# Peptides against a protein of PDB entry 5CWW: the designs that were tried, part 36

Target 1, 194 residues: chain A of PDB entry 5CWW
Amino acid sequence: VPKLQGPFDFDLNPEDEQDDEVELKDIYVIGEKPRVADLMRGEEEELEMMKEDQHNGLSLNIICLLSTSGQVKICLDIDGVEAQWLPPRSKNKRLFAPPPEPPSLLTFQTFDTLKPAEVTPDGWPMFSEDATSPYSFYVTHPAGITYISLTPWVFRLESELQSDSEAGTEFRIDLLAKGQGSERDRIFTQTRTQ

## One batch from the design tools (peptide; made by RFdiffusion4, then SolubleMPNN)

Design b2_p27_5_s2
Fold by OpenDDE base, seed 2:
Structure b2_p27_5_s2 (fold): chain B 194 residues (1-194), chain A 27 residues (1-27)
Amino acid sequence: as target 1 above (194 residues)
Amino acid sequence: AAAEEAKRKAVLEALKKALEKKREEEK
């Protein structure tokens, strides 16, 4: 019987001690795109149509977390969604299969969408999708709307994941990690009418 | 397939290491 893996069990590794104090309000998940190798097992015709779309997707799930303060944390599911099967009800050996280690989330980037003065106790930021791109979204708050795009790094990361060459990978990954990461643009700010 | 998976794993490990280093530098 397939174990329904509920939504991402966020084992937020406690090592981000500073992040434990962040009250989360919303979660936005960008599902992984199928790997080219997985598609090659399907009908060739569907492969050609998806080839153009495949170059634009990440073969990892992305989990975006939004705090009450408007902090966004971009996390990667590096373990992937593996199909977990319920252990066969064999009688005697309580092989406590160690609970499948919750998917390890790797925090890629953390940033704020609100200024400190915009943070209010009654304010609730929320994610909303961008219909034009699966890797772009908005954070809406009474104070304003922020556009976020993961496209600057998603493509590069996927290219490394699919690369046949290990040459320069470490260097490119280091640049990816140290880079600006996601695009952020405040597209609307609510003017308080005095 | 095994080689591709090994490469993928190596990329992710490199990313993890790079991000850890970044966090240490920010501290």
Scores: peptide ipSAE 0.587, ipTM 0.934, DockQ to the pose 0.652
Fold by OpenDDE base, seed 5:
Structure b2_p27_5_s2 (fold): chain B 194 residues (1-194), chain A 27 residues (1-27)
Amino acid sequence: as target 1 above (194 residues)
Amino acid sequence: AAAEEAKRKAVLEALKKALEKKREEEK
């Protein structure tokens, strides 16, 4: 019986706890894509169809958090959801396996989708999916709509995760971390008719 | 499989360190 893993205890890094109590309004999860090595263990027929899509996914879960102020945090599940199979009901040793440590989320990027003047007490920013890409989405708010794409870094990160060579990895990862990260475009702004 | 996992872990540790450094530079 597969054990339902969840709720994700967001161990928000205690370093992020020092930032003001960001009231979360919405969560958007992008599930991990299977690794090529894991797909090769499946039936031959599924291999051909998945080869084309394999280059477009990250083998890590992405957790996007949205605050009431329109702040977005892009987090990576580094530990991965290991499929915990219920141990077979075998023998008496109550080895209290320590409760699995909550998955560690790594904050990749934090950014705002709203200007300070657009933040309202009654504002309700929400995520919405982009049907054309699993790694793109929208943040909708009464003040406007922001398009977000993770594509600029997701592919590069996955390439490093799948690379056979360690040469230059540290440098490329440093560039990845320091780069602009996610694409963010305000596609609509509500004109307040004064 | 073990070597691939070790490499994956190393990449993620490098990413963690790079992001930590970035946060320190922004502060």
Scores: peptide ipSAE 0.588, ipTM 0.935, DockQ to the pose 0.652
Fold by OpenDDE base, seed 3:
Structure b2_p27_5_s2 (fold): chain B 194 residues (1-194), chain A 27 residues (1-27)
Amino acid sequence: as target 1 above (194 residues)
Amino acid sequence: AAAEEAKRKAVLEALKKALEKKREEEK
């Protein structure tokens, strides 16, 4: 059963969004940071608490999916952007609101953290947070630990989302998509003493 | 506000197209 880690609860039906029958074991969610424009319209008190983190976060939710084979899929919640501009649905808990449709996820990057020989039926990988950065995390498996950082692209994407100018946006987005994406480093490997 | 939303939407559409192109180039 996928484990959700993050600042909010997310109901994912993994079967509907993946073309490939990938068995998911864990989910790591990085919650969106409020947009500067949204903060400027909010109460002054909320603005002061968030000032330090505003420039360093993505105004989109990031959903990381981890398979039994150690495949990581980095997804962006693109519908979350539209939902924030919808007038706050009045607190009328319509008891019978249809379950919110799962958000449409845009796959940004997919990569493996395990070698084929390291994949075992009884050893499934798990996410763990990095206390030093909200956009860095680890994939832990009996065979080893992989460090992952989204920082190489997150800041660039946010800068485009907040840009006042359309000049060069398409070009920069093309470069971002074609780039290496996330940082990935195997920091520990368990030596199988034969 | 409407202009900002339109820009964000345009960026996301550009990103989607760029990722689709990348996937096609890797096949």
Scores: peptide ipSAE 0.586, ipTM 0.933, DockQ to the pose 0.545
Fold by OpenDDE base, seed 1:
Structure b2_p27_5_s2 (fold): chain B 194 residues (1-194), chain A 27 residues (1-27)
Amino acid sequence: as target 1 above (194 residues)
Amino acid sequence: AAAEEAKRKAVLEALKKALEKKREEEK
């Protein structure tokens, strides 16, 4: 029986002292999709149904953080969740599995969803899911609603992670990192009734 | 499997370096 890993102790590596000043309001987690190689070890029938879906997900957990100011931070779990099996029922060996090393989170992108004038002390932004895609979501705030999609880079990153060729990987990764990253679209803005 | 894992690790290290470089260029 696979051990449910969680809650993730986010040791947000406080490397940036400036990030510690950010008051977090909400968190949104996108679970990793299984790697193709891991799926191939399963039953053949599940393989056919998943073949179409195999290319549609990232084999890394994504952690999105939302501040009171509407700042979104998109983080990747680069250490991966090692499948922890439930310890065999043998009573005796309290093998203190060393506490799982806190996952190392890599900040992929940071951006704002609110303008400075829209930030209010009583305004609390929140995440909400998109029913059509696990890699798309909304940030809702009294000032407006912002649509966010990770799809522009998620597929490209997964392609590199699964690629058999090392040729051009560094170049493509550099382009991915330097790119615009996530799609953002303000779909609703609250009109201040003057 | 070992080769795949090694490559995966290399991609993630490359990504880390690329993001660090981007952060330094934006400062």
Scores: peptide ipSAE 0.587, ipTM 0.935, DockQ to the pose 0.597

Design b2_p27_5_s3
Fold by OpenDDE base, seed 4:
Parts: structure tokens; C-alpha cells; sequence
Structure b2_p27_5_s3 (fold): chain B 194 residues (1-194), chain A 27 residues (1-27)
């Protein structure tokens, strides 16, 4: 059972005073690609399958947040990467580790799936998985269904994380940040029957 | 291993900075 890792302290930038208390309705988590090295303790055959299965997954966890208004926030779990590198806590110091610092989520992208006129108080947007890709999903609302794919930037980001050269890293990351984010397509719109 | 780790950290730091800049530009 995946432990519900919560509460996420969203470092909501305190300067966004006007961030209307975005009431979150749903959360969708995309787990990081398993490390080949961690799998190498298993059978060689699984390693070959993972090489062939160019599951171009991201080495970071992705947390998608969905508000009542149909706003999607795509966050990267940076601490998940850092926590993997924390030396095994030596057993001894029962020091009250300060509550694990809330995972620092980096907001990669924010976008709306609903038009303002489609937002209703009783509208409950929900995430649903895409069986064809772990990096694609749907947002379902009574007003319509939106397909979302993270594939365009996930691939680029993973390529950067796996790159052997630090040369041009800043430039490539800047391009990633400024580039096209997630693909978003409204696949269904509920026609208001007049 | 350690070099790859440090590299990943640097990339993430760079990503963070880039995203911060984008947010500022969108204001």
C-alpha cells in the first residue's frame, strides 16, 4: 500500500497573497523510474527488458495537484532525490529529528483545464490514469475531459539528469523551463443542452 | 555514483532557478 505521504507543505510562495485558497480536490502521483542499479540485484533478464523498455521515465517523482476550479499544478519532488542520497541514518541518535522537512516540491507548471464559465461549485474534477503511459492522464469534470501528457518535458528533463556533461546544463534547463510544458487537449466538452 | 549525484543536484538547482525566473517574467 503506497503510504500516503502527507501533509505536503507546499512552499506556496508567500508573496502570492492572492493565491485564492486553491482548494485541492485530487492528487495524482507519478512515481520515479526505478534505478537500474537497484534492480541489478535482481535477475539479469529484467535489466535487459528495462534497457529495451525505453520507459523514458523520469528519475523524479511527479506530484500533480488538481483544484476545484480545474487548475492543475505539476510539481517535482526534489527532496525525493536528496533523500536517496542521505547517508543511512546511523541508528544511534534518537534525536528528535525535526519533523522531516516537508518535501520541497518544485512547481514546474500550472494550467487550467476548465474555462471560468465551466467552473461550478458542485463540480468535482478528478484525475484518471492513462493505461498507455504513466506520464499521461486525464482530468474529468462534468463540463468535459482533458487529456494531459507530461512526455514532452519529462523526456528532456530525464535526458539532462542522465547527461554526462555539465557543459550547457544551465542553458538546457533554461530551455526546458521556457519551452513547451505539458501537452493539454480537451477531448470532450459537455454541450449544455439548451 | 557520487559524481552523478552531485550532477543531479546541480541540475535540480538550475531548474529551480530557471523556474523562479520564469515566474518573475510572467508577473
Amino acid sequence: as target 1 above (194 residues)
Amino acid sequence: MAAEEEKRRRVLEALKKALEKLREEQK
Scores: peptide ipSAE 0.156, ipTM 0.681, DockQ to the pose 0.634; fails the geometry check
Fold by OpenDDE base, seed 5:
Structure b2_p27_5_s3 (fold): chain B 194 residues (1-194), chain A 27 residues (1-27)
Amino acid sequence: as target 1 above (194 residues)
Amino acid sequence: MAAEEEKRRRVLEALKKALEKLREEQK
């Protein structure tokens, strides 16, 4: 039985706890790249095609949260959603393993897709995938459509996760955090015809 | 496997610290 993973503990910065009032409207999940070892259990032929596309993804799940105000939070699953299979009911020792701690989500970036004047009480922002990239998506709202790409930082973060040397990791991660965040482009704006 | 996992953990801890620092600097 797949264990429902949740609640997600958002290690929201306690000072961003004022953002707890952010009513979430939609969630977009970008799954981690399948480990080659997990793919090896399938048909050999599909493995070759996936190798080229596999180099450019993140080994972490990304959870994007969208508020009613059009705010996007990009969160990283730090603990890794290991498919925790419920341990087989061995009969005797009810060692209640402590409930696994909820996965900690690290908020990587927060940004708005709407201007304050575009936010409406009846607004329904939604995520939609980009068929051309797993790390790109759209936020659609009646006021407009915003393209978002995580590509600017995803590759760099993956490089650090796969790096053999810890030397300079802190510095490079600091640069990742301070550097270019997600690409954001308003591709369509609804002109209010008065 | 264990060494890669520990390394991953360290990178994530560093990322967390960096993000925390950035948030503090923005305030």
Scores: peptide ipSAE 0.168, ipTM 0.693, DockQ to the pose 0.643; fails the geometry check
Fold by OpenDDE base, seed 3:
Structure b2_p27_5_s3 (fold): chain B 194 residues (1-194), chain A 27 residues (1-27)
Amino acid sequence: as target 1 above (194 residues)
Amino acid sequence: MAAEEEKRRRVLEALKKALEKLREEQK
């Protein structure tokens, strides 16, 4: 029987501790790039196509959270959400290994997609996929549509994860953390014709 | 395999520390 995974521990930004209970409306998950070793069991031809698609996906899962106010949180799954199975009900009180520590999500970036005047009590922001890139998506709301791309920092982070050199890693990661990582562009604004 | 996993772990630990530090600087 699959074990329900959760709750997730969020390393929330301290700015979020002051904001009222952020009601989440939607979740968008970007799965990690499949490990080459898992693909080696199958057709060699598919491996060559994935090598040519130069956008080496991130070796981590990304979880995007969307609030009622249009706030987006970009979270990294550091521990890896592996499918956990409930141990078989063996009659013997096998000392339940301490429940695996809940997967910790690291909040990488938080930003708003709506202006305060655009936030409505009946608003329903939603994620929409971009068919051209797994690391790009849209936030749709009655007030407008915002394009988001994670590609600028995802590529750099993956490069660090694959780098054989420890030299300068701390500096490059610090730059990633301090940088305006994600691209954000309001591509459409609904004009209320009064 | 083991060396790549250990390296990945170290990078992730560095990322965590960097983000924690940034959060502390904003308090």
Scores: peptide ipSAE 0.163, ipTM 0.690, DockQ to the pose 0.712; fails the geometry check
Fold by OpenDDE base, seed 1:
Structure b2_p27_5_s3 (fold): chain B 194 residues (1-194), chain A 27 residues (1-27)
Amino acid sequence: as target 1 above (194 residues)
Amino acid sequence: MAAEEEKRRRVLEALKKALEKLREEQK
């Protein structure tokens, strides 16, 4: 039985605790790329074809949070939630290992998908997937649709995670953090018929 | 495996530190 992963401790910036009732409306999770080595325990020949696919995706879980105001928070699972399988009900009272500490989420980026004038009390922004990319998605709201892509930074971050050299890592991560965040494009706006 | 995990940890710590600095500079 898969162990329910959670609660996630958000390293909520203490300033985010002071920001009042940010009502979360939706959550979108982009799972980490599967470790090909763990899946391929059986077929050696498919390992060569999937080595090219090893470059596709982030080895971290990404948690996207959406508020009623259309604010998106992009969070990274930095502790790497290993899929903890509940040990099979073997009768042996193995000493309750202390519950693993809840995974820490690092807020990578926060941005708005709605203009202040588009925010309504009854507005219900929702995530929807992009069938063409696991690292792209849409935020849908009655006021419009916003395309989001994580591709500007995801592959760079993965390159650092997989890099054998620590040389220049700090510099490249600093550039990543200061650089262009997620792509955001309003692809549709509902014309308010005055 | 252990070396890759240690490396991953170091990158993540660096990322965290970089993001913290950016937040401080924006304040």
Scores: peptide ipSAE 0.165, ipTM 0.692, DockQ to the pose 0.669; fails the geometry check

Design b2_p27_5_s4
Fold by OpenDDE base, seed 1:
Structure b2_p27_5_s4 (fold): chain B 194 residues (1-194), chain A 27 residues (1-27)
Amino acid sequence: as target 1 above (194 residues)
Amino acid sequence: MEKEEEKRKKVLEALKKALEKLREEAK
């Protein structure tokens, strides 16, 4: 049973609270790719078809935060990765693992979906899913609709996470961090009827 | 510009650490 990891304690580092009163309005979570090995414990024959799907998705949870101003923060749950590799709890040692420290969220990218002139006090941007891809979504605001896709980096990051070779890792990570982040496209703009 | 570069550096460092941990646990 995929444990729905409980409410992410957003330990907003109080030092990052010094960024201006960004009122968060919405959260969009893209769950990590389920480990095929845990799903396949039953039926051998479906193993071959799902091996092709092993390349689809990120092994990290992605948390998207949306502010009233239309600012999007794309965050990665880095600590969630550690929890995945914990050996299956064999039976008896209830060693009180210290309460799992709240997952540390890494801000991968921050961008705006609205122009400053489009920001209104009563404007409430919201996330909506894209039925065609789990790594694409929309930000809907009265001023317009913005399409967002994480596909430019998600698969590259996953490839790096699954790579057993340390060779070139630093270079590839540097490319990920310096490269183009998420795709952002304004697909609709509300024409102000003058 | 400097703040963005610092943020990118933190991301890189965190990603590197995460990858290192993953690889160590896979070993």
Scores: peptide ipSAE 0.133, ipTM 0.688, DockQ to the pose 0.062
Fold by OpenDDE base, seed 3:
Structure b2_p27_5_s4 (fold): chain B 194 residues (1-194), chain A 27 residues (1-27)
Amino acid sequence: as target 1 above (194 residues)
Amino acid sequence: MEKEEEKRKKVLEALKKALEKLREEAK
């Protein structure tokens, strides 16, 4: 039986200075790229197609959180949500493995998709997928639609995760942290014709 | 400005720690 993973500890949220109980409305999860070793068991042909799609997916899960105010948090699962299977109920060893430490989520970036004047009590923002890229999505709200792309940094982060060289890692990570984060573009704004 | 730099520093430290952990687990 798959163990429900959660709650997630947001221990590494550098932005939660204000205990403003951000009411979450939606969650969008981008799964890690499947390890090539797990795919090798079956269809060789599909592996070649995935190699040509040069967008080397990130080896970490990405969790996007959306608040009622249209705030988006991009979180990285650092501990890797390894699918914790409930240990088979073997009768005897009630080894209470200490509850696996909840996966620590790192908040990589936080940004708003709505202006304060666009936030309404009855306006519910929602995520929508982009069929063209797993690392791009939309935030839809009655006030408008915002396109978001993680592609500017995801590839660079993956390159660091796969790098065996410690040389220059600090510099490259610093560039990731200081660089332009996610692409954000308001593609549609609803004009209230009064 | 100072608050943003502190946030970036925390992210950097967390990413470094995460990378170290992932590299150790891969060994």
Scores: peptide ipSAE 0.132, ipTM 0.690, DockQ to the pose 0.062
Fold by OpenDDE base, seed 5:
Formats: C-alpha cells, sequence, structure tokens
Structure b2_p27_5_s4 (fold): chain B 194 residues (1-194), chain A 27 residues (1-27)
C-alpha cells in the first residue's frame, strides 16, 4: 500500500491509523486569511471590501483531503498558528537550518460524502470551490454532489484562536467538540436509470 | 454517529493541547 508520504505529517490519532489505508484522490486547501498588515500593502479600496465580508476567516490553513471512497478529512495546519503567535525568530537563521519539518496537520473532522453502495472503482470524487464562500465547497462524484460548509465551526475556532484569555477555553473547545461539525448536504443524486 | 463524535472529541482534545502549547510559547 503506497503510504502517501505527503509532505504533511498527519498527526492522525493513533486509533485512526486504520484510516491510513485511505487512498487520497484530491486535496482542497483553504488558505488562512491574510493578516491586516499584509492587506495594508495593497490598495485601500480592497481593505474596505474585506471589512464588509464579515466572514472573519480562520487564521489557519485548512487542508481537506478526499479519498476514493468519498471520505473527506478536514485538517488544520497547526504550524500556521505557531507562525502567528511566535515572534519572528531573529533573522540569524544560519544558512544550513535543517529543512523545516513538514507542517503538522491536525485532523479536525472526518466524514463520508458517499454511501458504500455509491463507491465505484472508476468513480473519482473531486473538490470544487464555492464562489460564494471560501469556507464552503463541493464534492462531486458520478453518484452525486455534496455541499460542504465549514462555517459552523470555523468562526468559533477563530474566536478561540484570537482569545488571549485561557479562561473558558476548555468550555469553548468543548462546545466546538460537541457542536455542529461541518454542514453536509447532498444537493444532487444521480438516479441510476436501470 | 457516536463513533464520529468520539473521534471529534479526541481531535478537540488534541486541538486544545495544541492551542495551549502555542499560547505558552507565545508567552
Amino acid sequence: as target 1 above (194 residues)
Amino acid sequence: MEKEEEKRKKVLEALKKALEKLREEAK
């Protein structure tokens, strides 16, 4: 079984190691929102448009993985958080710094978009973006199309990432845990005309 | 459903630990 030696170390929960046999077919990346400081280098007009899009995006990269079976894994780039919180280490990075360790991905959620009976050897599921939201996307398969939205938890997670207070963190994270995961809606199902 | 919830709980525990670590390193 070719271990997908992706450049990503999936800190898969050791109990989910059985999911290592999942053949990945597609990857969808939702980039972190650019910091206001990075936006300030652009035209002032773009800054006003981003204020109206109240979608306080996640300060983390989200990496969605799609298997041949239509399983979606939503992973968070935790190393991206370190880059935000750690003061820039002094520029004296000696020339031969060891190659940066591959980003550690935390699997946030795993779910199926296909029923077992819909999985076909030749059916390749694919991601596609939703033009209306950066945190929504589609999984397209010959059996059907599934809409996915990360919005139910992304904003709550971002709020937690931006919180300076450890007070109530456990409770808020527990609410994230117990709360609604990603929205998943099958918007189209191909009727097998027998 | 119940297994997915348990997995999610584990992920959030991992997330909690990661966030705690990041907050400690920022201090």
Scores: peptide ipSAE 0.144, ipTM 0.693, DockQ to the pose 0.063; fails the geometry check
Fold by OpenDDE base, seed 2:
Structure b2_p27_5_s4 (fold): chain B 194 residues (1-194), chain A 27 residues (1-27)
Amino acid sequence: as target 1 above (194 residues)
Amino acid sequence: MEKEEEKRKKVLEALKKALEKLREEAK
């Protein structure tokens, strides 16, 4: 029986001193790229299309969290959601398997999609997918629509994950963390018709 | 400024550890 995944522990979140209980409204999950070895059982044609599409997906799951205020948190599933099978119910020894260490989510980036003045109690921001890219999406709110793209860093992170060379890893990771991270663009703003 | 830098440092350390772990598991 597949073990229910979650709750995710945010253990790797640096203590945002803002204990502001961020009320989450929506979750958007970008699944990891299937391993080529697992795809090799499938049609050769899918492999060629994935090579031409420059978007070699990330080998990690990405979990995007959206708050009522329009704050987005981009989280990485570092431990990999391996399908944890429930240990077979051996009758006798309730070996309390230590609770599987909850998958540690690493908060990669946090940013706002709304201005404070745009936040309304009745406003409900939602994620929507971009059909053109699995690593791009929209945050839709009555005040406007924000385009978000993870492509600037996802490719670099994947390249680092696939790199066998430890040389310069620290520097490249530092560049990833210091970079602007995700692209964010307000593509539509609702004009209050007075 | 210092708090943001500490936060970034923690994220970097976590990313580094995560990458090291992932590389070890891939071997």
Scores: peptide ipSAE 0.135, ipTM 0.692, DockQ to the pose 0.061; fails the geometry check

Design b2_p27_6_s1
Fold by OpenDDE base, seed 1:
Structure b2_p27_6_s1 (fold): chain B 194 residues (1-194), chain A 27 residues (1-27)
Amino acid sequence: as target 1 above (194 residues)
Amino acid sequence: SAEEERLKLLAKKLAELVKKRQAERKA
């Protein structure tokens, strides 16, 4: 049986966002790309295909959270939460192992997909995937559909994570953090027919 | 602002992660 992971602790949440006050409606998880070292255990032909793909993903899990109000929170799994399986019911539960520290997620970015006037008590925003990119998705709501792409910063972050040089890393990461360059485009708005 | 400080901390934590990953590859 897979071990239930969570609750997650959210690090660097905005001060005004008490997690207890935000009603979450949906979660969208973007799994990390496998590390090249983990893939080297496979056949040579897979290595060439993977070299082209090595630059096309993030070596971190991304957890996207969606609230009733259409707020999207982008979180990064910095600790690398591995899939944990429940230990086989061997009777020797070491009763005294301190509970493992709950996994922490790093809040990268928070933004709204709905205008204040579009937020309704009965609103049900949902995530939907983009078949063309694992790092792009849609937020659907009765008021409209918003396209979101994480590709602009994901590419840059992965480039840093894979870099062999520390030169300029802090500067580029600072720019990345401050820019928070997720693409967000409203592709459809439901016009209230008067 | 509080957000500016949050972003500074975010940058710091990401930089630490990058350094950690770099060290792991060199080892």
Scores: peptide ipSAE 0.585, ipTM 0.936, DockQ to the pose 0.813; fails the geometry check
Fold by OpenDDE base, seed 3:
Structure b2_p27_6_s1 (fold): chain B 194 residues (1-194), chain A 27 residues (1-27)
Amino acid sequence: as target 1 above (194 residues)
Amino acid sequence: SAEEERLKLLAKKLAELVKKRQAERKA
């Protein structure tokens, strides 16, 4: 049985957001690109299919959170949270090791997909995947559909993570952090039929 | 601003991660 991971501590949350006030409605996880070294231990045939997808992925997990108000929070898993399985119920009283400190997620970006007037108490925003890109997705709400793409900054971040040169890295990372370069486009708005 | 300081810390943490990954590849 998969172990439910969490609660997560959010590092670098916006100060104005009290964690208790944000009601989450949906979560969208973009898994990290598998490390080539870890794949080499498996069957060679599965490796070739994954190689083509490997060149365009981030070597970090991305956790997207969606609130009732249509706020999207993009978080990075810096510590590398691995899938944990519940240990088989062996009757042995495991000495209560203090629960491991919850893994921390790094809050990269937060933005709204709905206008204040579009937010409704009964609104149910949801994530939906883009079949054409692992780093693009949609937020669907009765008021409309918003396209989101992480590709602009994901590519740049991965290039730094894979770079052998330290020259200019700090400068480029600073620009990346300040740029907050996720693409956001409202592709559909529901016309209120009067 | 608080947001500017947050972004500075974000950049710092990302840069540290990059340096860590670079060091791991060189070892």
Scores: peptide ipSAE 0.584, ipTM 0.936, DockQ to the pose 0.792
Fold by OpenDDE base, seed 2:
Structure b2_p27_6_s1 (fold): chain B 194 residues (1-194), chain A 27 residues (1-27)
Amino acid sequence: as target 1 above (194 residues)
Amino acid sequence: SAEEERLKLLAKKLAELVKKRQAERKA
């Protein structure tokens, strides 16, 4: 029986964001790409496919959260939430096993896609995929459409994760964290005909 | 600022992850 996963703990949420204040409307999950080392243990066919797919993916799951206000939160699954099966009901369930610590999602970045004036109570922002890139997507709202790309920092982070050298890693990671690096572009704005 | 401290901690956690992954490949 598959184990029900969740709730997720969000690590490093902005202090100004009371978890109670953010009403989530949509979730967009970008699954991890297999690591080259993991592929070397697999079939040769998968190795050839990755060589052709020049799209360097991240070896981490990314969880994107969208609020009613059009706020996007980008989270990283650093623990590697894998499909877990319920352990067989061993009779000796010690009643007092502390609940397993929920898997933590690392909050990488938070940003708004809507202006305050565009936020409406009946507004329903939604994620939609970009067919050209797994790390790019759109936020669609009645007020407009925003293009988002995680590609700039995803590539750099994966490069570090796959690096054989520790030299300069801490510095580059510090720059990556401070830069945040997600691309955001409003590609369409609905003109309210007055 | 609180955000600056958050980013410092973020960087630390990411760096630890990278180091962990590097160690796993060397083992």
Scores: peptide ipSAE 0.581, ipTM 0.936, DockQ to the pose 0.822
Fold by OpenDDE base, seed 4:
Structure b2_p27_6_s1 (fold): chain B 194 residues (1-194), chain A 27 residues (1-27)
Amino acid sequence: as target 1 above (194 residues)
Amino acid sequence: SAEEERLKLLAKKLAELVKKRQAERKA
């Protein structure tokens, strides 16, 4: 039986986030692209197709979290959360090993998709995919629709992850972290006809 | 600021990840 994974601990959350105030409503997971090295065991044709895909993908899982207030949190799975199986019911009541530390996600970026005035108690924001890119998605809310793209920084991060050169890596990663380069565009706003 | 420190730590962790991945490919 697969073990239910979670809750996740969030590393590098903004300090101003009172954990008690952020009610999560939706989760959007962008699965990692397979590593070229892992693909070398497959057929050459599969390798060529995956090489083309690798230029457009990140070798890390991305977990996007959406709160009732329309806050989006973009997290990276650095540790590579693998599917955990429930340990076989060994009847021996051995002392409950402390529950393994929950897997941690690295909070890359947090931003709002709604203005404070647009937040309603009955509002239910949801993620929806963009068919044109796995690293782009929409946040839909009764107040409006926001397009989000992770492509700008995902590409740069993957370039570093695949780089054979250490020269300048720390500098480029510093720029990437500071840039927080997700694209955000409100494509639709519901006009309240007063 | 707290955010600046967070970003510094973020950069550090990402850099460590990159180094780890680079080492794994060379091994």
Scores: peptide ipSAE 0.586, ipTM 0.936, DockQ to the pose 0.817; fails the geometry check

